# Peptides against a protein of PDB entry 5KEZ: the designs that were tried, part 6

Target 1, 320 residues: chain A of PDB entry 5KEZ
Amino acid sequence: NVAIYNPFRPWWERYQPVSYKLCTRSGNEDEFRNMVTRCNNVGVRIYVDAVINHMCGNAVSAGTSSTCGSYFNPGSRDFPAVPYSGWDFNDGKCKTGSGDIENYNDATQVRDCRLTGLLDLALEKDYVRSKIAEYMNHLIDIGVAGFRLDASKHMWPGDIKAILDKLHNLNSNWFPAGSKPFIYQEVIDLGGEPIKSSDYFGNGRVTEFKYGAKLGTVIRKWNGEKMSYLKNWGEGWGFVPSDRALVFVDNHDNQRGHGAGGASILTFWDARLYKMAVGFMLAHPYGFTRVMSSYRWPRQFQNGNDVNDWVGPPNNNGVI

## One batch from the design tools (peptide; made by RFdiffusion4, then SolubleMPNN)

Design b1_p8_4_s4 (from b1_p8_4, 5 letters changed)
Fold by OpenDDE base, seed 2:
Order: C-alpha cells, then structure tokens, then sequence
Structure b1_p8_4_s4 (fold): chain B 320 residues (1-320), chain A 8 residues (1-8)
C-alpha cells in the first residue's frame, strides 16, 4: 500500500493498495506465511481483509513511496506491480463531475465512481477479476480460511460472484478436502439507500450494521428503550437472517466517532457499557459474532470531530 | 489523505 507521511502513517493507508504483494508494516510474505502456519497448527484460523474494490487515492503522488517499494502512478492509473493501467478502472464509466460518488441514492454512482477519491477498479473485466482472484488464491494456498471483502457495497454482486467462482478450495494441509473459503462482505445498510444487504446474500454473509447501532441505543437507554425489548433480538428487530449476518458491537471505522451508527455505537472508551454489549452479543445466538480488539490513541475533538481519528496502532517510529 | 469511513 501507499506510505503516507502526512499525517504520519495513518491506519487508513492500509486500504490504499498499489500492489497485491504481501509487504506491509505488519511484515513480509515469509513472516505472514509463518504466522498463518503457526496459527493453523493450533486451531486459530486467519481471515484476510481483502481490499479489491479499488487501488490508492487519485491524488497521491506518483513514485515508490509504498510499503513494498513498488512504483505506482495514480494520475495515469499505472500500477505495474499488478499490472493495472487506465483500461482497468471505471473513470470513463463514472459520470459525475468530480469522478467521486456524489449521490449515495444513485446505485450506479455508488458502484462505478470513486469512494472518496479511491481509484475504482473495473470489476466487470475478466482481466481485473483474474488478477484479484490470483491475489486471493495466493492467500488461500498459504492457508487462510476466508475473507472480509472490504467496500462490498461499492462492487456489483455479480462481479463479486465472478471473482469468488475463481477461488481455490482451502489448503488441505489444515482443512478438509473440498472446503470453501468463508466469505463475509462489508455492506453498510442502515436503510434509506438503494443498495441493500440482501443484494449480496448469494455471495456469503454480510455485515449487519443495524446490530451495533440498535444495541448501543438500548444499552444507553436512549428513547426510553429497555433491555427487556431485546427479547426478540435478531430477525425480530428487522435484521438480516441469522445465517447471513456477521454481527459486531463496533469496528475500526465507527470506533472513530462518526459514520454508520453514529453516536450510539459503543466502544472500549465506554468500558462498562461496552462489556455489557459484547457480553450480550456473545450470549445471544443471532448471527456470526466478531469481537473487536483495538488500541487507545490521543483523541482531540474539534467541532464534534476527532482530529486524530487517523492515528494507527502503537508503533515504534512507524514500525509496528 | 483519502480515508475509508462509515459514510460509505
């Protein structure tokens, strides 16, 4: 991914790829392979956060300032380490003046335009699908158990399916022969927009963002809500079917104090209420559960926004 | 300076 120095190595640089090489602040490919092997050998499975909707931001300076030293040029859409060129992006398909998503009520913009400037890959092309599948298959062959598909809302479900259809079975050194990768898709659907979680049920599980948002409201006792109202928690509250749901109290995005769920989201900053929420989630049978492990950072709020929401995990002068 | 967030 790109190496960003202003601000200094933010967490979100990880979501701006310039290649599919396994070289990041977390380590190199050999170290990753070693970690996966050690984890699998003791029954701990690895699920990779796969960033396949886009490459880096269009305004990032060209050069070799990346975690694996690969050259890239956002201006010319040149990513030779893949390789991608201008033919592999949706620039000509997006019809907005900025090239970015401008209206989230327009499903075609949401899927064909750039997410906050991130160069949008043309996933309709078999070449692009194949390059992504090669990346994911490399991980499968290393021994990962499955994937979180980042920004799935911004990809056409059929394009995702086409990629998934190219995937190998899981590594038989650790998984039964014929095992398929576990897939869950990040789709933010709190209602009110055209793209729905149900659009993606055919590809695997989806994130249920209503879960953390509503649970936070209840535990905070907002609007007179009571814990007893959780008697029909799950489908009874209008959530997706349990067998399609990946549930969580918070994630890295909404832990930063904005976005999906807003102020209702509980985090480790509110320790007592958060423990209540996580405890309830783990005790209740609805959905596949995900528990967040995070870190503290020096929050500084200005006009309701944390100006330090970019801060990444604890590090030694940029080295994790 | 482009950051993914929950507004997406």
Amino acid sequence: as target 1 above (320 residues)
Amino acid sequence: PYAPDTSR
Scores: peptide ipSAE 0.075, ipTM 0.816, DockQ to the pose 0.465
Fold by OpenDDE base, seed 1:
Structure b1_p8_4_s4 (fold): chain B 320 residues (1-320), chain A 8 residues (1-8)
Amino acid sequence: as target 1 above (320 residues)
Amino acid sequence: PYAPDTSR
């Protein structure tokens, strides 16, 4: 991914790829292979957060300032390490003046325009689909069990399906022959927008962001809400079907006070309430559960906003 | 992803 130095190596640089090389501040490919093997050998499975909607930001300077040293040029849409070129992006398809998503009530903008300046890949092209599938198949062959698909609401469900149809079966050294990768898709659907979670049910599970938002409100006892109201928690609260839901109390985005859920989201910063929420989630039989493992950072609030919400995870292997 | 958006 791109190496960002202002602010200094933020967490979100990881979501700005310039290649599909397994070479980041988290480690290199050999280290990753080693981890996957050791984990699989004791029954711990690995699911990769796959960033396949986009490449890096359009405003990032060209050069070799990346975690694996690969050259890239956002201005000319040149990513030779893949390779991608100007033919592989939705620049001509997006009709907004800025080239960015301007109206989330327009599904075509949400899927064909840049998410906050991130160069939007033309996933309708078989070439692009194949390059992504090659990346994911490389991971499958290493031994991963599946994927979180980042920014899925910004991709057409049919394009996602076309990529998934190109995927190998899981590695038979650890999985039964013919096993398919486990897929869950990040789709923020809190209602009121045209893109729905149900659009993606055919590809796999979907993140249910209503879960953490509503649970936080209840446990915080906001608006007179009570724990007893959780008796019909799940579909009874208007959430997606249990067999399509990936549920969580918080994620890296809404943990920082922004994104889907707002101030209701419980995090480790509110330790007692957070333990209650996580405990309830694990005890209640709805959806596939995900527990967050995060880190402390030096929060500094100015006008209600943490100016240090960019701080990335601790790193003990040097600056890569 | 890059820069959390409440309407993402």
Scores: peptide ipSAE 0.083, ipTM 0.806, DockQ to the pose 0.401
Fold by OpenDDE base, seed 4:
Structure b1_p8_4_s4 (fold): chain B 320 residues (1-320), chain A 8 residues (1-8)
Amino acid sequence: as target 1 above (320 residues)
Amino acid sequence: PYAPDTSR
């Protein structure tokens, strides 16, 4: 991915890929292989956050400022480490003036235009699908158990399916023969927009963002809500089917006040309430649970926004 | 990454 130095190595640089090489702030491919092996050997499975909707931001300077040193040129859509070129992006398909998503009530824009300037891959192309599948298959062969598909809302479900259909079975050294990768898709669906979580059920589980949002209001006792109202928690609250749900109290985005949930989202900053919410989530059978592991950072609010929301985890001069 | 949600 791109190496950003202003601000200094933010967490979000991870979501701006320039290659599919497994060398990042966290280590190189050999170190990753070692970690996966050690984890698998004790029954801990690894799921990779796969960024496959896009490459880096269109405004990032060309050069070799990347975690693996690969050259890239956003302006010319040149990512030779893949390789991708101008033919592999949706520049001509997006009809907005800016090239970015401007209206989230337009499903076509949401999927064909750039997410906040991130160069949008043409996932309709078999070439692009195959490059992504190759990346994911490499990880599968290393021994990962599955994937979180980042920004799935911004990809056509059929394109995702086409990629998934190219995937290998899991590594038989640790998984039963014929096992398929565990897939969960990040789809923000709180209602009111055309793209629905159900559009993606055929590909795997989906993130249920209503979970954290609604649980937050209950635990905070907002709007007169009571814990007793949770007696029909899950489908009874209008959430997706349990076998399609990946549930969580917070994620890295809404922990920083971004994305779905707003002020209702509970985080470690509200320790007692957060523990209550996480405890409830783990005790309740609805959905597949995900527990957040985060860190404190020096929050600095200006005009209601944390200007330090970019701060990544504790590191040694950028190396985690 | 971060994505706005107009439902909120």
Scores: peptide ipSAE 0.041, ipTM 0.765, DockQ to the pose 0.171
Fold by OpenDDE base, seed 3:
Structure b1_p8_4_s4 (fold): chain B 320 residues (1-320), chain A 8 residues (1-8)
Amino acid sequence: as target 1 above (320 residues)
Amino acid sequence: PYAPDTSR
């Protein structure tokens, strides 16, 4: 991914890929392979946050400022380490003036235009699908158990399916023969927009962002909410079917107060309430559970916004 | 999960 130095090595640089090489702030491919092996040998499975909707931001400077040293040029859509070129992006398909998503009520924009400037891959192309599948298959062959598909809301479900159909079975050194990767898709659906979580049920599980948002209001006793109302928690609260739901109290985005639940989201900053919410989630049978492991950072609020929400995990001069 | 963080 791109190496960002202003601000200094933010967490979000990880979501701006320039190659599918496994060289990151966390280590190189050999170290990753070693970790996966050690984890699998004791029954701990690895699920990769796969960033496949886009490459880096269109405004990032061209050069070799990346975690693996690969050259890239956002201006010309040149990512030779893949390789991708201008033919592999949706620039000509997106019809907005800016090239970015401008109207979230237009499903075509949401999927064909750039998400906050991130160069949008042409996932309808078999070449692009194959390059992504090769990346994911490499990880599968290393021994990962599945994937979180980042920004799934911004990909056509059929394109995702086409990629998934190219995937290998899991590594038989650790998984039963014929096992398929576990897939869950990040889709923010709080209602009111055309793209629905149900559009993605055919590809795997989806994130249920209503879960953390609503649980937060109940635990906080907002709007007269009571714990007794949780009797029909799950589908009874309008959530997706349990067998399609990936549930969580918070994630890295809404932990920082951005979207997908707002101020109701409970985090480790509210330790007592957070433990209550996480405990409830783990005790309740609805959905597949995900527990957040985060870190403290020097929050600094200005005009209601944390100006340090970019701060990544503890590191040694940018290396984790 | 991007810069700037998305709200939708």
Scores: peptide ipSAE 0.085, ipTM 0.830, DockQ to the pose 0.401

Design b1_p8_5_s1 (from b1_p8_5, 5 letters changed)
Fold by OpenDDE base, seed 5:
Structure b1_p8_5_s1 (fold): chain B 320 residues (1-320), chain A 8 residues (1-8)
Amino acid sequence: as target 1 above (320 residues)
Amino acid sequence: PYIPHPAV
């Protein structure tokens, strides 16, 4: 991914890929293989956060400022380490003036335009699908158990399916022969927008963002909500079917007040309420549960917004 | 980057 220095190595630089090479601030490919092997050997499975909707931001300077040192040029859409070129992006499909998503009530715009400036891959192209599948298959062959598909809301479900159809069976050293990768898709659907979580059920599980949002409201006792109302928690609250749901109290985005959930989201900053929420989630059978492991950062609120919401995990001058 | 989705 790109190495961003202003602000200094933010968490979100990891979501700006310039190659599919397995060398980041977390380690190199050999170290990753070692970790996957050791985890699998004790029954801990690895699910990769796969960033396949986009490459880096269009405004990032060209050069070799990346975690693997690979050259890239956002201006010319040149990512030779893949390789991608201008033909592999949705620039011509997006009809907004900025090239970015401007209206989330326009589904085609949400899927064909750039998410906050991130260069949007043309996933309709078999070439692009194949390059992504090669990346994911490499990970599968290493021994990962599945994937979180980042920004799935911004990809056409059929394009995702086409990629998934290219995937290998899981590594037989650790998984039964014929095992398929576990897929869960990040789709923010709190209602009110045209793109629905149900659009993606055919590809695997989806993130249920209503879960953390509603649970936060209940535990905070907002709007007169009571714990007793959780008796029909899950489908009874209008959530997606349990076998399609990936549930969580918070994630890295809404922990920072970004997007779904707003102020209702419970985080480690409110330790007691957070423990209540996580405890309830783990005790309740609805959905597949995900528990957050995060870190403290020096929050600085200005006009209601944390100006340090970019701060990444603890590091020593950029080294993790 | 910030993703402007609806708040609860």
Scores: peptide ipSAE 0.069, ipTM 0.793, DockQ to the pose 0.244
Fold by OpenDDE base, seed 1:
Structure b1_p8_5_s1 (fold): chain B 320 residues (1-320), chain A 8 residues (1-8)
Amino acid sequence: as target 1 above (320 residues)
Amino acid sequence: PYIPHPAV
């Protein structure tokens, strides 16, 4: 991914790829292979957060300022380490003045325009689909069990399906022959927008962001809500079907006070309430559960906003 | 209510 130095190596630089090389501040490919093997050998499976909607920001300077040293040029849409060129992006398809998503009530903008300046890949092209599938198949062959698909609401469900149809079966050294990768898709659907979670059910599970938002409100006892109201928790609260739901109390985005759920989201900063929420989630049968493992950072609030919400995870292998 | 990842 791109190396961002202002602010200094933020967490979100990881979501600005310039290649599909397994070489980041988290480690290199050999280290990753080693981890996957050791984990699989004791029954711990690995699911990769796959960033396949976009490459890096359009305003990033060209050069080799990346975690694996690969050259890239956002201005000319050149990513030779893949390779991608200007033919592989939706610049001509997006019809907004800025080239960015301007209206989230326009599904075509949400899927064909840049997410906050991130160069939007033309996933309708078989070439692009194949390059992404090659990346994911490399991971499958290493031994991963599946994927979280980042920014899925910004991709057409049919394009996602076309990529998934190119994927190998899981590695038979650890999985039964013919096993398919486990897929869950990040789709933020709190209602009020045209893109729905149900659009993506055919590809795999979907993140249910209503879960953490509503659970936080209940446990905080906001608006007179009570734990007893959770008796019909799940579909009874208007959530997606249990067999399509990936549920969580918080994620890396909304634990920083913004994003889907707002101030209702419980995090490790509110330790007692957070333990209650996580305990409830694990005890309740609705959905496939995900537990967050995060880190402390030096929060500094100005006008209600943490100016240090960019701070990335601790790193013990130096600045890469 | 959706807030995307920060970009450059």
Scores: peptide ipSAE 0.088, ipTM 0.838, DockQ to the pose 0.188
Fold by OpenDDE base, seed 3:
Structure b1_p8_5_s1 (fold): chain B 320 residues (1-320), chain A 8 residues (1-8)
Amino acid sequence: as target 1 above (320 residues)
Amino acid sequence: PYIPHPAV
């Protein structure tokens, strides 16, 4: 991914890929392979946060400022380490003036235009699908158990399916022969927009962002909510079917106070309430559970916004 | 950058 130095090595640089090489702030490919092996040998499975909707931001300077040293040029859509070129992006398909998503009520914009400037891959192209599948298959062959598909809301479900159909079975050194990767898709659906979580049920599980949002209001006793109202928690609260749901109290985005639940989201900053919410989630049978492991950072609120929400995990001069 | 989701 891109190496960002202003601000200094933010967490979100990880979501701006310039190659599918496994060289990151966390280590190189050999170290990753070693970790996966050690984890699998004790029954701990690895699920990769796969960033496949886009490459880096269109405004990032061209050069070799990346975690693996690969050259890239956002201006010309040149990512030779893949390789991608201008033919592999949706620039000509997006019809907005900016090239970015401007109207989230337009499903076509949401999927064909750039998400906050991130160069949008032409996932309808078999070449692009194949390059992504090769990346994911390399990870499968290393021994990962599945994937979180980042920004799935911004990909056509059929394109995702086409990629998934190219995937290998899991590594038989650790998984039963014929096992398929576990897939869950990040889709923010709180209602009110045309793209629905149900659009993605055919590809795997989906994130249920209503879960953390609503649980937060109940635990906080907002709007007259009571714990007794949780008797029909799950589908009874309008959530997706349990067998399609990936549930969580918070994630890295809404932990920082933006979207996908707003101020109701409980985090480690509210330790007592957070432990209550996580405990409830783990005790309740609804959905597949995900527990967040985060870190403290020097929050600094200005005009209601944390100006330090970019701060990444503890590191040694940018290396984790 | 952080990926904001618009409020609905």
Scores: peptide ipSAE 0.077, ipTM 0.800, DockQ to the pose 0.297
Fold by OpenDDE base, seed 2:
Structure b1_p8_5_s1 (fold): chain B 320 residues (1-320), chain A 8 residues (1-8)
Amino acid sequence: as target 1 above (320 residues)
Amino acid sequence: PYIPHPAV
């Protein structure tokens, strides 16, 4: 991914890829392979956060300022380490003046335009699908158990399916022969927008963002809500079917006030209420559960916004 | 920055 120095190595640089090489602040490919092997050998499985909707931001300076030293040029859409060129992006398909998503009520913009300047890959092209599949298959062959598909809302479900259809079975050194990768898709659907979680059920599980948002409201006792109202928690509250749901109290985005959930989201900053929410989630049978492990940072609020929301995990002068 | 959805 790109190496950003202003601000200094923010967490979100990880979501701006310039190659599919396994070189990041977390380590190199050999170290990753070693970690996966050690984890699998003791029954801990690895699921990779796969960033396949886009490459880096269009405004990032060209050069070799990346975690693996690969050259890239956002201006010319040149990513030779893949390789991608201008033919592999949706610039000509997006019809907005900025090239960015401007209206989230327009499903075509949401899927064909840039997410906050992130160069949008042309996932309709078999070449692009194949390059992504090669990346994911490399991870499968290393021994990962599955994937979180980042920004799935911004990809056409059929394009996702086409990629998934190219995937190998899981590594038989640790998984039964014929095992398929576990897939869960990040789709933000709190209602009110045209793209729905149900559009993606055919590809795997989907994040249920209503879960953390509604649970936070209940535990905070907003609007007179009571814990007893959780008697029919799950489908009874209008959530997706349990077998399609990936549930969580918070994630890295809404922990920072970004995206779905708003002020209702409970986080480790409110320790007592958060423990109540996580405890309830783990005790209740609805959905596949995900528990957040995060870190503290020096929050500074100005006009309701944390000016330090970019701060990444604890590090030694940029090295994790 | 990375913003997956409009601010709520």
Scores: peptide ipSAE 0.080, ipTM 0.809, DockQ to the pose 0.323

Design b1_p8_5_s2 (from b1_p8_5, 5 letters changed)
Fold by OpenDDE base, seed 2:
Structure b1_p8_5_s2 (fold): chain B 320 residues (1-320), chain A 8 residues (1-8)
Amino acid sequence: as target 1 above (320 residues)
Amino acid sequence: PYIPNPAV
């Protein structure tokens, strides 16, 4: 991914790829292989957060300022380490003046335009699908158990399916022969927008963002809500079917006030209420559960916004 | 920065 120095190595640089090489602030490919092997040998499985909707931001300076030293040029859409060129992006398909998503009520913009300037890959092209599949298959062959698909809302479900159909079975050294990768898709659907979670059920599980949002309101006792109202928690509250749901109290985005859920989201900053919410989630049978492990950072609020929301995990002068 | 859904 790109190496950003202003601000100094923010967490979100991780979501701006310039290659599919396994060289990041977390380590190199050999170190990753070693970690996956050690984890699998004790029954801990690895699921990769796969960023396949886009490459880096269009305004990032060209050069070799990346975690693996690969050259890239956002201006010319040149990513030779893949390789990608101008033919592999949706610039000509997006019809907005800025090239960015401007209206989330327009499904074509949401999927064909740039998410906050991030160069949008042309996933309808078999070449692009194959390059992504090669990346994911390399991870499968290393021994990962599955994937979180980042920004799935911004990809056409059929394009995702086409990529998934190219995937290998899991590594038989640790998984039964014929096992398929576990897939869950990040789709933000709180209602009111044209793209629905149900559009993606055919590809795997989907994040249920209503879960953390609604649970937060109940635990906070907003609008007179009570814990006793959770007696029909799950499908009874209008959530997706349990066998399609990936549920969580918070994630890295909404800990920082970004994305779905707003002020209702509970985080470790409110320790007592957060433990209540996580405890309830783990005790209730609805959905596949995900527990967040995060870190503290020096929050500094100005006009209701944390100006330090960019701060990444604890590090030693940029090295994690 | 990375913002998954600025409208939400």
Scores: peptide ipSAE 0.051, ipTM 0.805, DockQ to the pose 0.309
Fold by OpenDDE base, seed 1:
Structure b1_p8_5_s2 (fold): chain B 320 residues (1-320), chain A 8 residues (1-8)
Amino acid sequence: as target 1 above (320 residues)
Amino acid sequence: PYIPNPAV
């Protein structure tokens, strides 16, 4: 991914790829292989957060300022380490003045335009699908068990399906022959927009963002809500079917007030309430559960916003 | 509604 130095190596640089090389501040490919092997040998499975909707921001300077030293040029859409070129992006499909998503009530903008300036890949192209599949298959062959598909809301479900159809079975050294990767898709659907979680059910599970948002409101006792109202928690609250839901109290985005859920989201900063919410989630049978493991950073609020929300996790590979 | 991460 791109190496961002202002602010200094933020967490979100990891979501701005310039190649599919396994070479980041988290480690190199050999270290990753070692980790996957050790984890699999004790029954711990690995699911990779796969960023396949886009490459880096359009405003990032060209050069070799990346975690594996690969050259890239956002201005010319040149990513030779893949390789991608101007033919592999949706610049010509997006019809907004800025080239960015401007109206989330327009599904075509949401999927064909840039998410906050991130160069949008043309996933309709078999070439692009194949390059992504090669990346994911490399991970599968290493021994990962599946994937979180980042920004799935911004990809056409059929394009995702086409990529998934190219994937290998899981590594038979650790998984039964014929096993398929576990897939869950990040889709923010709180209602009121044209793109629905149900559009993606055919590809795998979907993140249920209503879960953390509503649970936070209940635990906080906002709007007169009570724990007793959770009696029909799950489908009874209008959530997606349990067998399609991946549920969580918070994620890295809404932990920082971004994405979805607003101030209702409970985090480790609210320790007592957070433990209550996580405990409830783990005890309740609805959905596939995900527990957040985060870190503290020096929060500094200005005008209601934490100006240090960019701070990345503790790291001893800062030179990469 | 979805609110994009302004930092990304």
Scores: peptide ipSAE 0.046, ipTM 0.818, DockQ to the pose 0.179
Fold by OpenDDE base, seed 5:
Structure b1_p8_5_s2 (fold): chain B 320 residues (1-320), chain A 8 residues (1-8)
Amino acid sequence: as target 1 above (320 residues)
Amino acid sequence: PYIPNPAV
C-alpha cells in the first residue's frame, strides 16, 4: 500500500493498495506464511481483509513511496506491480463532476465512482477479476480460511460472484478436501439507501451494522429503550437473517464516528457499557460474532470531530 | 482519509 506521511502513517493507508504483494508494515510474505501455519496448527483460522474495490487515492503522488517499494502512478492509473493500467478503472463509467461518489442514493455512483478519491477498479473486466482472484488464491494456498471483502457496498454483487467463482478450495493441509473460503462482505445498510444487504446474500455473509447501532442505543438507555426489548433481538429487530449476519459492537471505522451508527456506537472508550454490549453479543445466538481489538490514541476534538482519528496502531517511528 | 460511507 501507499506510505502516507501527512498525517504520519495513518491507519487508513492500509486501504490504499498499489500492489497485491504480501509486503506491508505488518511483515513480508514469509512472515505471513509462518504466522498462518502456526495459527492453523492450533486451530486458529485467518481471515484476510481483502481490499479489491479500489487502488490508492487519485491524488497521491506517483513514485515508489509504498510499503514494498513498488512503483505506482495514480494520475496515469499505472500500477505495474499488478499490472493495472487506465483500462482497468471506472473513470469513463463514473458520470459525476468530481469522479467521486456524490450521491449515495444513486446506486450507480456508489458502485462506479471513487470512494473518497480512491481509484475505482473496473470489476466488470475479466482481467481485473482474474488479477484479484490470483491474489486471493495465493492467500488461500498459503492457508487462510476466508476473507472480509472491504467496501463490498461499492462493488456489484455479480462482479464479486465472478471473482469468488475463480477461487480455489482451501488448503487441504488444514481443511477438509473441497472446503470453500468463508466470505463476509462489508455492506453498510442502515436503511434509507438503495443498496441493500440482501443484494449480497448470494456471495456470503454480510456485516449487520444495525446491530451495533441499535445495541448501543439500548445499552445507553436512549429514547426509553430497555434491555427487555432485546427479547426478540436479531431478526425480530429487522436485522438480516442470522445465517447471513456478521455482527459486532464496533469496528475500526465507527469507533471513530465513521461509516455507521454515529454516537450510539459503543467502544472501549466507554469501557463499562462496552463490556455489557460485548457480553450480550457473545451470549446471544444471533449472527456470526466478531470481537474488536483496538488501541488508544490521543483524541483531540475540534468542532465535534476528532482531528486525530487518523492515528494508527502503536508504532516506533512508523515501524510496527 | 478512508471513509466507507461519509453520508452515514
Scores: peptide ipSAE 0.050, ipTM 0.802, DockQ to the pose 0.312
Fold by OpenDDE base, seed 4:
Structure b1_p8_5_s2 (fold): chain B 320 residues (1-320), chain A 8 residues (1-8)
Amino acid sequence: as target 1 above (320 residues)
Amino acid sequence: PYIPNPAV
């Protein structure tokens, strides 16, 4: 991914890929292989956050400022380490004036236009699908158990399916023969927009963002809500089917107020309430649970926004 | 920054 130095190595640089090489702030491919092996050997499985909707931001300067040193040029859509070129992006397909998503009530531009300037891959192309599948298959062969598909809302479900159909079975050194990778897709569906979580059920589980949002209001005792109302928690609250749901109290985005649940989202900053919410989630059978592990950072609020929401995990001069 | 849905 791109190496950003202003601000200094933010967490979100991880979501701006320039190659599918396994060289990051966390280590190289050999170190990753070692970690996966050690984890698998004790029954801990690894699921990779796969960023396959896009490459880096269109405004990032060309050069070799990347975690693996690969050259890239956003202006010319040149990512030779893949390789991708201008033919592999949706520049001509997106019809907005800016080239970015401007209206989230237009499903077409949500999927065909750039997410906040991130260069949008043409996933309709078999070439692009194959390059992504190769990346994911490399990880599968290393021994990962599955994937979180980042920004799935911004990809056509059929394109995702086409990629998934190219995937290998899991590594038989640790998984039963014929095992398929575990897939969960990040889809923000809080209602009111045309793209629905159900559009993606055929590909695997989906994130249920209503879970954390609604649980937050209940635990906070907002709007007169009571714990007793949780008697029919899950599908009874309008959530997706349990076998399609990945549930969580917070994630890295909404922990920073980045638009999926608002102020209702509970985080470690409100320790007692957060523990209550997480405890409830783990005790309740609905959905596949995900527990957040985060860190403190020096929050500085200006006009209601934390200007330090970019701060990444504790690190040694950028190395995690 | 990465913002999955700024409108929400």
Scores: peptide ipSAE 0.050, ipTM 0.798, DockQ to the pose 0.302

